# Designs tried in a protein design run: peptides against a protein of PDB entry 5HDT. Part 153

Target 1, 163 residues: chain A of PDB entry 5HDT
Amino acid sequence: MVVKTFMDMDQDSEEEKELYLNLALHLASDFFLKHPDKDVRLLVACCLADIFRIYAPEAPYTSPDKLKDIFMFITRQLKGLEDTKSPQFNRYFYLLENIAWVKSYNICFELEDSNEIFTQLYRTLFSVINNGHNQKVHMHMVDLMSSIICEGDTVSQELLDTV
Target 2, 163 residues: chain A of PDB entry 5HDT as posed
Amino acid sequence: MVVKTFMDMDQDSEEEKELYLNLALHLASDFFLKHPDKDVRLLVACCLADIFRIYAPEAPHTSPDKLKDIFMFITRQLKGLEDTKSPQFNRYFYLLENIAWVKSYNICFELEDSNEIFTQLYRTLFSVINNGHNQKVHMHMVDLMSSIICEGDTVSQELLDTV

## One batch from the design tools (peptide; made by RFdiffusion4, then SolubleMPNN)

Design b2_p28_5_s1 (from b2_p28_5, 18 letters changed)
Fold by OpenDDE base, seed 2:
Structure b2_p28_5_s1 (fold): chain B 163 residues (1-163), chain A 28 residues (1-28)
Amino acid sequence: as target 1 above (163 residues)
Amino acid sequence: DKEKEERKKKLLEEAYEKKKLEELKKLL
């Protein structure tokens, strides 16, 4: 399983970074980002999150447009956090936990459309939160938002105030 | 809907508090 493979990789291993670079590029293709199966899209999102974990704080992607597509894609997948009773919830939780811990979205500050990406992220998080979420989910959401606020300063705070 | 708004406010408050804490750490 591709997801398990990335989960087991050491973030500090340069050999692993080089070995899986081509796979990382393929996972960002329209074929996977626009895959008709939602379970496949979730797995792709988890893999992409793992890729960002491995390459953090840098990104293996050089195209700003591609990076935007990836983070907009990941943001769309986070909508799955709404149903806490879903059999796929653990994967959605993993996705949230990963991107929060790694501070993956901080790469977006390099993009011209960062405000759009962050706005969609904040709106998504606030739209999915419900009574079924435990303290750990809340903690990861706070960590994710705070990491963006800390780096973006006034800009990120303005976004949070408007959503 | 009210519950979501309360959760939103709580999350925002905690996020801002965490920012303040990080800023304080930079001064120490």
Scores: peptide ipSAE 0.245, ipTM 0.798, DockQ to the pose 0.035; fails the geometry check
Fold by OpenDDE base, seed 3:
Structure b2_p28_5_s1 (fold): chain B 163 residues (1-163), chain A 28 residues (1-28)
Amino acid sequence: as target 1 above (163 residues)
Amino acid sequence: DKEKEERKKKLLEEAYEKKKLEELKKLL
């Protein structure tokens, strides 16, 4: 499966970057972002997160609108973190862990609609957190939020005041 | 939900604490 392959990818491998470039572009299509199957959407999100990891700190996408769509899409998938007993929870955890470690959302600061993206992310994280989450989940959520706060400085403060 | 608000507060506080730590690391 493609997702399993991505999990073992080396971030510094230029060969892997070239190999999955076309896949990256294809996965960002409306066909996948709006796929009717929830599990497929989660897999797509994990793949996209891995692609961002490989290309970090740059994005393999040039369209600001497409980048916004992708991050809004990933944010929507994070809603799945709410049910810790879900069969897919491990993949949701992987998604969270990845985007937190890579600081994937930081690329959104270059987008005009960055505040909208971050607002949705914060609201999503606050909506899903519950007593069933262990310390690691909590840590990754905090790390993800912190990375944005650190980069945004005063802008992030204004954003947090509105969340 | 009061419990939810408490969790939100905790996450925010920890996020700001992490920010302080990260800023310190950048200065060292």
Scores: peptide ipSAE 0.354, ipTM 0.846, DockQ to the pose 0.034; fails the geometry check
Fold by OpenDDE base, seed 1:
Structure b2_p28_5_s1 (fold): chain B 163 residues (1-163), chain A 28 residues (1-28)
Amino acid sequence: as target 1 above (163 residues)
Amino acid sequence: DKEKEERKKKLLEEAYEKKKLEELKKLL
C-alpha cells in the first residue's frame, strides 16, 4: 500500500516533505532494516528509494552513519534482481529503476565511506547480471554506474579495477 | 564466470561511453 502510494507521487511541497519526515526516520530504524522477512525488507527499500526521490537532491537524513546503513541496505536488496522469474522481480526492477533515475547514490559522495558503498554496489550489480535480464535492466545498471563515474570525485579508476 | 566478466566489461564500457557523451553535451 505505501509503495503504491509513493509510486504515484510527484515531488512534494515543503509542507508534504515535513509530513514524511517521521515516516522516513521510522523506516530507517533497525527494526525495518534488519527485518527477518525479505519481502518486508524489499518494501522498505522501495519506500526509502521513494523518499529519496521526493527529497531529491537533498537527503532527509542528517546522520552520515544512518545514510551509510540505508545505502548498504538498499544495495543488499538489489541481490534480488538475480532471479528474473521471482514474483517480486517487478519490485526489484522498480527499486533499480528508481535509484538509477534519481541518482540516489550521488548523496553518498558526501560520506567518508563512499568508496565502500560504491564498491559494494558495483560488486552486487556484477554478481546479479545474467542472460535473463532484458535491455532495460542493463540500461538502468549502466545509468546507475555512470552517474557515479560522472561525479568522479571519490571513485578512482583503481577502485573500478578492483571490483 | 566468463559470462559475468564479459557483462562487467560491457557495463563498464557503456558507463564510460555515457560519461564521454555527457561531457560532450556540457561543452555544447
Scores: peptide ipSAE 0.290, ipTM 0.817, DockQ to the pose 0.034
Fold by OpenDDE base, seed 4:
Structure b2_p28_5_s1 (fold): chain B 163 residues (1-163), chain A 28 residues (1-28)
Amino acid sequence: as target 1 above (163 residues)
Amino acid sequence: DKEKEERKKKLLEEAYEKKKLEELKKLL
């Protein structure tokens, strides 16, 4: 899978955006989102996160339902952050770092079901936190949450109160 | 789980503090 290639891509490259559009659409298919191998799903999530990075602040997907499926999928992968001793932890960390830095979830404010997506994200983050996580993990979690709070203002406050 | 609730509270507090800081910066 083209994980290394996406990691090295320039966010400001229009040529790269066009080149990988078809791949982006393919990775969002049910075949990959429902893949039986958990390591494959993690790699898919990382690739999707990188795709969002290069297309930011716009989405390469036009279907609101597909966008919802993708972010719910990414949220489910973040459960892997719980085991800090896992061989795949560094990739889970990369996923968290990427989506926090890019503010990828902020695009969800354009979706009708944004509250559901954010609620699931917050619940997932709170469920995986443990003493094994270092300050960098905490920082990225806070950055991710605060970016949503700042964008949503009072709406985001209501979400946090319900979690 | 008391430990998870404590960590949740800490993260929420930090997130809100960051929001307050950003809002304050907008006023300057």
Scores: peptide ipSAE 0.243, ipTM 0.793, DockQ to the pose 0.033; fails the geometry check

Design b2_p28_5_s2 (from b2_p28_5, 17 letters changed)
Fold by OpenDDE base, seed 5:
Structure b2_p28_5_s2 (fold): chain B 163 residues (1-163), chain A 28 residues (1-28)
Amino acid sequence: as target 1 above (163 residues)
Amino acid sequence: SKEKEEKKRELLKKRFEEAKKKELEEKL
């Protein structure tokens, strides 16, 4: 599986980064971001998260509009965290763990619509949290949200009101 | 239940504030 392959990649390997650049670009296309299959979209999100992990702290994408689309897409996938008994929950957990640890959303600070992205992220996380989630899930959610608040130069009142 | 879910959200918010404090303290 592509996700497992990315997990085993050397994050510091420039050769591997170049090898998967084309794949990264294709994964960000409307074909994948708007794919009708929910499981495919989740897989795409996991791959995108791994790509961000590999390219961190830089983004492999140059278009601000594309980056916004990607993070809005990833945020939408996080809704799947709500069902802790889903067969796909492990992949949703992986997605959350990855983006939290890598601080992937920090790339969004360079975007004009960063506050919108962060607001949607926070709303999504607080929307899906439930009694089925263990401490690890809570930790990753807190880490993700806290990193954005603490590393941002300014935080909008709307974002503060969300948390 | 919705009430239980809200309690979890409140717990998360509490943890969030604690995490913020710790992270900010590390920067001082």
Scores: peptide ipSAE 0.114, ipTM 0.679, DockQ to the pose 0.031
Fold by OpenDDE base, seed 2:
Structure b2_p28_5_s2 (fold): chain B 163 residues (1-163), chain A 28 residues (1-28)
Amino acid sequence: as target 1 above (163 residues)
Amino acid sequence: SKEKEEKKRELLKKRFEEAKKKELEEKL
């Protein structure tokens, strides 16, 4: 069994993509999304983000409902960004950095409930922001939200009015 | 257009800064 760090994952390896496919499906199960341990849920979110990074711009998931569940789950984990002194803050930062860089949420535009997902994301980010966050955190938050608002047309206006 | 996208981005940044300002005011 090979253990890899998040940063060492190869996005261009078809072999690795195939290897991670089964893992991707299992990580999206209720067992992991509703895991009782908060730290485990964070790790799951990071792994899911890495999966989206590897498969971008496509997704290994075909169910719209499952995709919605995943992104709502990831959004909930971002609440952990609030406490900058937490031992787990660096992982929360990694999660934010990853999904912002990859523009992972853009896949949600194909979902019926995309507006709900984006609205919850925006509300979450605005709820956790505080003076403890440095410029890098702010940059990633803005990049994440800007990518969504700029790629949308009519939906973008609704989001702008909500923010 | 690129111009339209930039305007949206700037508006979002403005609102983001306003949120930060509000948080700062709450701590003072």
Scores: peptide ipSAE 0.271, ipTM 0.793, DockQ to the pose 0.020; fails the geometry check
Fold by OpenDDE base, seed 1:
Structure b2_p28_5_s2 (fold): chain B 163 residues (1-163), chain A 28 residues (1-28)
Amino acid sequence: as target 1 above (163 residues)
Amino acid sequence: SKEKEEKKRELLKKRFEEAKKKELEEKL
């Protein structure tokens, strides 16, 4: 049985994809990925997640190196989930919910460094979990991690040891 | 408190294994 994701429930028009193409490319630039303001980086991550949602199961990024940079960047932002009392927590939750539902990281299977990306993701998720997180946060984290393990043809020993 | 945090992480790992098992069973 196949569980439907967001891409199956809410399909965007081709016109919307064309509209967001330039924005998608600009948001993936070093200027935004390396922005000094953490709140700006969070917003960028959310926008990138939205772009992946819109273009799923494909992406407007043709460079494997760029895709790697993006997902490593998104992974770093998930560190912000650690503080449930932060004014920005709702945005971090949105980021987690989005990437889990869309299964955005699945595009990384095409990358040479996929295991590195997944390992960093798992380590980050397990590092931020705390008593302040509710069942929904746990569910999204589990969904995200289990999807990657189940879809992957090969999983590194390092990733298995992280679980 | 540190012990409680570790327990939560272990719970998450347990849930992961359960979810993985369920997903694999559905795909078979």
Scores: peptide ipSAE 0.075, ipTM 0.684, DockQ to the pose 0.031
Fold by OpenDDE base, seed 3:
Structure b2_p28_5_s2 (fold): chain B 163 residues (1-163), chain A 28 residues (1-28)
Amino acid sequence: as target 1 above (163 residues)
Amino acid sequence: SKEKEEKKRELLKKRFEEAKKKELEEKL
């Protein structure tokens, strides 16, 4: 029920933004980020992506460590894109589409470990690619990766070598 | 096959370079 609500949320709705502020904070807890059920983790990731969408360009999370944990968590969930025949693939696609469109990872530029986050993202995306992925999936992956490369004034050689 | 997957990855890399170029041009 909560997931459905987030998916239909209006980015410009201040009422919805305020309503789910507390939930946003709780979803970033270790309880959810380290939940043993992979389907629950996927739903959490989708909710977090929606939270970033409605709070863009600023996240409601103030801790740099927490932000890093969240994006590393989201990155790990993207591994689920590999199985295009999974019943949960549509949600993985939604996650990818959302974070690509919103450019959610741009918040990470303020983090000390931004290059680590971006590197893991790139490696993950390239690792999941297979013949089952269509043009739309490729488009979102490219959009997500290119936006990060183009946004940063300085990109480490390690990150460049990942591409 | 693993070979086919590698071809897909290479295609994505090519598209990435194109997308990167386009986005840089838009920022200039």
Scores: peptide ipSAE 0.108, ipTM 0.709, DockQ to the pose 0.031

Design b2_p28_5_s3 (from b2_p28_5, 20 letters changed)
Fold by OpenDDE base, seed 5:
Structure b2_p28_5_s3 (fold): chain B 163 residues (1-163), chain A 28 residues (1-28)
Amino acid sequence: as target 1 above (163 residues)
Amino acid sequence: DLEKELEKQKKLEERYKEYEKKLKELLE
């Protein structure tokens, strides 16, 4: 199964990356990003995170608008971290761990709307973070936010106010 | 050619549905 392959894959050869390019593009389509099933959307987000891991430090998506849509989509999925008792929490954790470790959002620095993306990310993370989360979850959240602050040349006042 | 474009769209839709099915299977 192709999707399962993404989940099991680390950074692969350029040949393999090319092989799955079409799938990567399909997963970023409105069909999946606006899918009515929340569990499907979560899985799509995990797959997209895997794609960013595989293609790091680049991305198979060349359109700035598409990249913005993807990261806004991923950010929306992170809201699911709030319910630690959800049957899907492990996948939300996987999503968080992946994007934090890979520093996936760092690609957004090249986008005109980077501040908007980062602001939404920070607002989302602060809205879902709670004392019920274990240390690993907190660590990944902090790592994700700190990486963006440290690597950004300029941080908007709005983002600073969010922190 | 409108017919050609419609055919392309149908093929893409079928692919998306197939992927949707596979994704759901992974969630089971």
Scores: peptide ipSAE 0.032, ipTM 0.480, DockQ to the pose 0.017
Fold by OpenDDE base, seed 3:
Structure b2_p28_5_s3 (fold): chain B 163 residues (1-163), chain A 28 residues (1-28)
Amino acid sequence: as target 1 above (163 residues)
Amino acid sequence: DLEKELEKQKKLEERYKEYEKKLKELLE
């Protein structure tokens, strides 16, 4: 049997989504979210981003607390965008590109703690953005933040100035 | 129960390694 990865999958049919539901749930476990290896955490974040892409506009996670943990986890991984010379930068770029294109964070508007999630995202992005980033990175960051501004009620002035 | 869960985690780790390999090939 050929083992598939989430990276190889598109927005699959409902039948295929059900097939990978258990895998999606396991990836969101504390074992992976709190893994001591930062490279493992990065790839877990990429897989989670792919999961959100596949299940968009919904998510396989029914617990609001779990969703919050996942997005706070993804947000923490975005700190890796700061070092453009890192060997793992391309993977961080993949993560950013994916969540920006899919608008993955938009599902957070349904969460009670959405403002906390978005605030942490804003702070993280503004902390890592620098002149070493190329135009594509900047565009993805702006796209991600702009999408949230358009649908959210609470937006920082700093974020508004960037858009 | 715990043993079964550990086995599932191992399988998932193998899937992770495969993902890493494919990602490296794509992004190098």
Scores: peptide ipSAE 0.023, ipTM 0.556, DockQ to the pose 0.023
Fold by OpenDDE base, seed 1:
Structure b2_p28_5_s3 (fold): chain B 163 residues (1-163), chain A 28 residues (1-28)
Amino acid sequence: as target 1 above (163 residues)
Amino acid sequence: DLEKELEKQKKLEERYKEYEKKLKELLE
């Protein structure tokens, strides 16, 4: 799957970014976002996270609706962090680590529905966090949530109540 | 303008403290 290709990439040159633009757009299609296989969806999420890493601080996706769909999709995949004994946990960890380090969700501040996205993210993270997670997982979750609180001018009381 | 910015920063700090408190309670 195309996922392995992006995982091995670092922040590429502008020329390489243009080369992978079509592939990035293809991965954000409904075919992948609504794929019936859970493992495929996880791989797609990791690949999308890598795309955001490569294109940071920009994104190859210009449609607000598409960006919303992507981040809501990624958020849904984070539910898999709950089972620390899953054979796929390492990939879920990779997803969390990536989006936390890159601060991928900060792109959402430009979206009209940013509060909805952040609310779902916080609800998901707090629903899956448990004492079975090691310190690194906790750290990434904290970093991700703290970044949104500290950098967002539009963090609503509703979001805080969700926490 | 500086006063407004300072006020925004204070509000953010308060929000952060509330978040930390809730997180601590959850992880205990």
Scores: peptide ipSAE 0.021, ipTM 0.466, DockQ to the pose 0.022
Fold by OpenDDE base, seed 4:
Structure b2_p28_5_s3 (fold): chain B 163 residues (1-163), chain A 28 residues (1-28)
Amino acid sequence: as target 1 above (163 residues)
Amino acid sequence: DLEKELEKQKKLEERYKEYEKKLKELLE
């Protein structure tokens, strides 16, 4: 068995990032973000969440407008958490878990419209949270919201009102 | 722990490939 060094593993990781770059950019296109199929959009959101994890702390998306579109898109998908009995709930859960663990929305602090993104996230989470959600779901929702509050230099009054 | 984090990244990459496959199937 070939023992890989940390350096070798890191190199492999970078090569893999390059491999996924084209797909990452393609998944952020309007074709996918505005896809008419709800299941496709959910899958796209999960892929995007994974991309953010892979490329963290950076992102392959350099356009602020594109990043805003992506996070607004992901936020919209989180509305699917409202129905705990949905056949796709597990995938919605994965999306929530991923973005919470990675703290994917931290990239948004670099955006001019970060407060808009965060506000929409908070509103969405509070709108879908219900007693049917297990403790893990609640934990991830809290983690998302707490991370943004703690790491943000300035929080708008509107955002604070949603907390 | 860097090794643990790298393992997590590998798993994530594998999942990403699975999503890619599923996405392709959904678009067919």
Scores: peptide ipSAE 0.033, ipTM 0.558, DockQ to the pose 0.031; fails the geometry check

Design b2_p28_5_s4 (from b2_p28_5, 15 letters changed)
Fold by OpenDDE base, seed 3:
Order: sequence, then structure tokens, then C-alpha cells
Structure b2_p28_5_s4 (fold): chain B 163 residues (1-163), chain A 28 residues (1-28)
Amino acid sequence: as target 1 above (163 residues)
Amino acid sequence: EEEKKEKKEKLLKERFEEAKKKLEELLK
């Protein structure tokens, strides 16, 4: 299975987004989300993050189950932030920076299982935070977690206990 | 303002394509 590459042509924003819609849907398939190679999964996560940034504040995914799968998938990839000396750390940083700045997880507030998603995100972030992370990494992690707390109408006790 | 938005979208598109290209290479 191959993800098609599109030529960079001068088009309006709506036409450009339409061209990438099928690709966006393809990248969210189980083939990519459950790929056995961790580096492939990281690249998939970065692509998905870019898709969310491009389509923000909306998402090209309409299925709540698919959205849940995507964000749980992205959350799992964030575990790679723990090793700051990894050759792939720059891509993990890119992923964190992107989703923090865009506030990508805010889409999850519309999902029935939003609290589960946020809880897993918080647990993951707290599990990987260490003294090897520079100020920028810490800032993005704090921004990501604070945004969800501040913008959420209700927060479960489980999430509060995690924070 | 619109120009800035357009530049942002272009940059994001380029980064997405780069990542996609690398992904394709890994899948070979």
C-alpha cells in the first residue's frame, strides 16, 4: 500500500484541501495506525498532525471512532519523547510542538470518550517528562495540558487525579 | 493577513509531503 504524492500546484485553499482528503483518510487506516515499524508510526503521526493543522479547526474525519483511534494513536507515539538522545527525537518534538500549538486535541471534546483520551494523554506526558527535556519541550507539554483543562467544561475526577 | 495564512498552508503542505515521502520510502 502506497500513499500517493501530489504535485505542488497553485490552487485555492479549498481545492488543495480536497486533493489531500483521500490521503488523509488513507493515513488513518489500520494499515498505518497498526504498522509494526515504530518509525513508520511516528511519521504517520506527524502526517496526521499536519493534516489536523491544515484543516483546523475542523477535521477531515467524520467518524467518532476513527477520531478516537487517531488521537489514541498519537498519544501512544508521544511516549517517544522520553529519550531525548534518540535520533528520532526531533520528529517527536515536531509532533509535540504541532499538536500543542494547534490545540489539535480540542476536537476530542465533541467525542463521547473525550475524558478517556485526555486521561491517556496526561498519563503519557507525565510518564515521559524528565530533566533532559529543555524549556521548549516543557512549555509545549504544559501548554497542551493547560489548554485542555481551561477549555473543557467538565473534567472527570480521574483526570484531575492524574494532573 | 490572507497572505500570511496562505504561506502557512503552503509550509504545512510541504512538510506533510516531506513526511509522506519518507513514509513511502520506509514502506518499500
Scores: peptide ipSAE 0.034, ipTM 0.527, DockQ to the pose 0.032; fails the geometry check
Fold by OpenDDE base, seed 1:
Structure b2_p28_5_s4 (fold): chain B 163 residues (1-163), chain A 28 residues (1-28)
Amino acid sequence: as target 1 above (163 residues)
Amino acid sequence: EEEKKEKKEKLLKERFEEAKKKLEELLK
């Protein structure tokens, strides 16, 4: 699995990882994932993306169900990319850029429900992409989806060769 | 067990191929 650090940053120290552990766990709680405020959910998604960046290529979440909930949650927030004129678009862009650069979704290949997660991601991105998006937005969306396809092809071929 | 895993992987591969086609259309 190929992962990158957002904005070519160096791998965070172990001390920094420990500092974010409690925050990571709290942000993944139902209180935040199911928060009624749309802007709060967006901020939570951005913070979760930052946490994945820091812990890449691993994550501080040991529960497969929790990881699924998180990525399904992030996917839902990406719907906000549809309106390029929104005051919150810059944060949606940040979210997209981060998860695309880090290749955060690639950790989902370890999950039983990875197909569901990726399917929902693709459907969401295809539903929001439009001619109003600049080249960078298109590039990040394509890069995100292509990376997953590439990794999936590799895994599928390896399985077919051994079975 | 192995058969079940293979079927899931096959399904995933098919979905990826469909997505790839959509991406190709998007890039045109």
Scores: peptide ipSAE 0.026, ipTM 0.533, DockQ to the pose 0.020
Fold by OpenDDE base, seed 2:
Structure b2_p28_5_s4 (fold): chain B 163 residues (1-163), chain A 28 residues (1-28)
Amino acid sequence: as target 1 above (163 residues)
Amino acid sequence: EEEKKEKKEKLLKERFEEAKKKLEELLK
């Protein structure tokens, strides 16, 4: 229900942003980020991606540590893109498509640990890419990584070496 | 300082183009 709720919200709706602010904050709690169920964590990641879509170009999260935790969490979920035949692949695709289109990770440039986050993202994406991925998946991966590189004033050599 | 900035910008641009090409090749 929670995931469906955020998926149905429009990015341009200020009323929706205000209404679901508390829910958005709650979804970033350790209870959800450290949930023992893998499928739940995937749904949480999709929901968090929707939150970033709704609040773009900003986020309802003010804590740098919390933002780092969220993006590291999302990055970990992207590992599921590896199995293209998984019944859950559609949700992983949604996650990728969303964060690529919204350029969600661009918020991380405000974080001190941005290079760590981006490095982990790139390593994860390159670890899961395979010949089973269709053109759209490849396109989203390129879009996501290219967007970060384009903001390259803060891109570290380590990140470039990862590419 | 200005020279350093210019060199850095040029280097970053070159690295970006190389990275972009590499990404495109890997993800084709």
Scores: peptide ipSAE 0.024, ipTM 0.417, DockQ to the pose 0.020
Fold by OpenDDE base, seed 5:
Structure b2_p28_5_s4 (fold): chain B 163 residues (1-163), chain A 28 residues (1-28)
Amino acid sequence: as target 1 above (163 residues)
Amino acid sequence: EEEKKEKKEKLLKERFEEAKKKLEELLK
């Protein structure tokens, strides 16, 4: 329900942004990020992705540490892309499509630990990429990884060596 | 600083092309 609500929200609606700000902050809490249920964590990731989409190019989160936690969390969820036959794959696809199109990870360039975040992202994506993925999945993965390199003028050598 | 920036920009472009080719090959 929450995911569907965010999906239906107008990205340009300031009233909706304000209305769901508290929810956005709550979804980034340890209660959700460290939830024991894998399906819940996936839903949380989708909601967070929608939040970034709605608030783009800004983030409603002000703490650098919290932002790092969120993107590390989202990165961990992307591991679920490996199993293309999973009943949850459609949600993983949605997550990938969203963060790729929005370029959500671009916010990380403002973080001190951006290189760590990007490195983990690339490693995760390369880990899950397989021949079972259709062209759309491949496209989003390429877009997500290449955009960071193209737009990141402060990308470290370590990150470049990872790619 | 400008020279360093230019060198880094060149490196980024090179790595981008390499990564793109690698990704295209992997995802082909």
Scores: peptide ipSAE 0.024, ipTM 0.477, DockQ to the pose 0.021

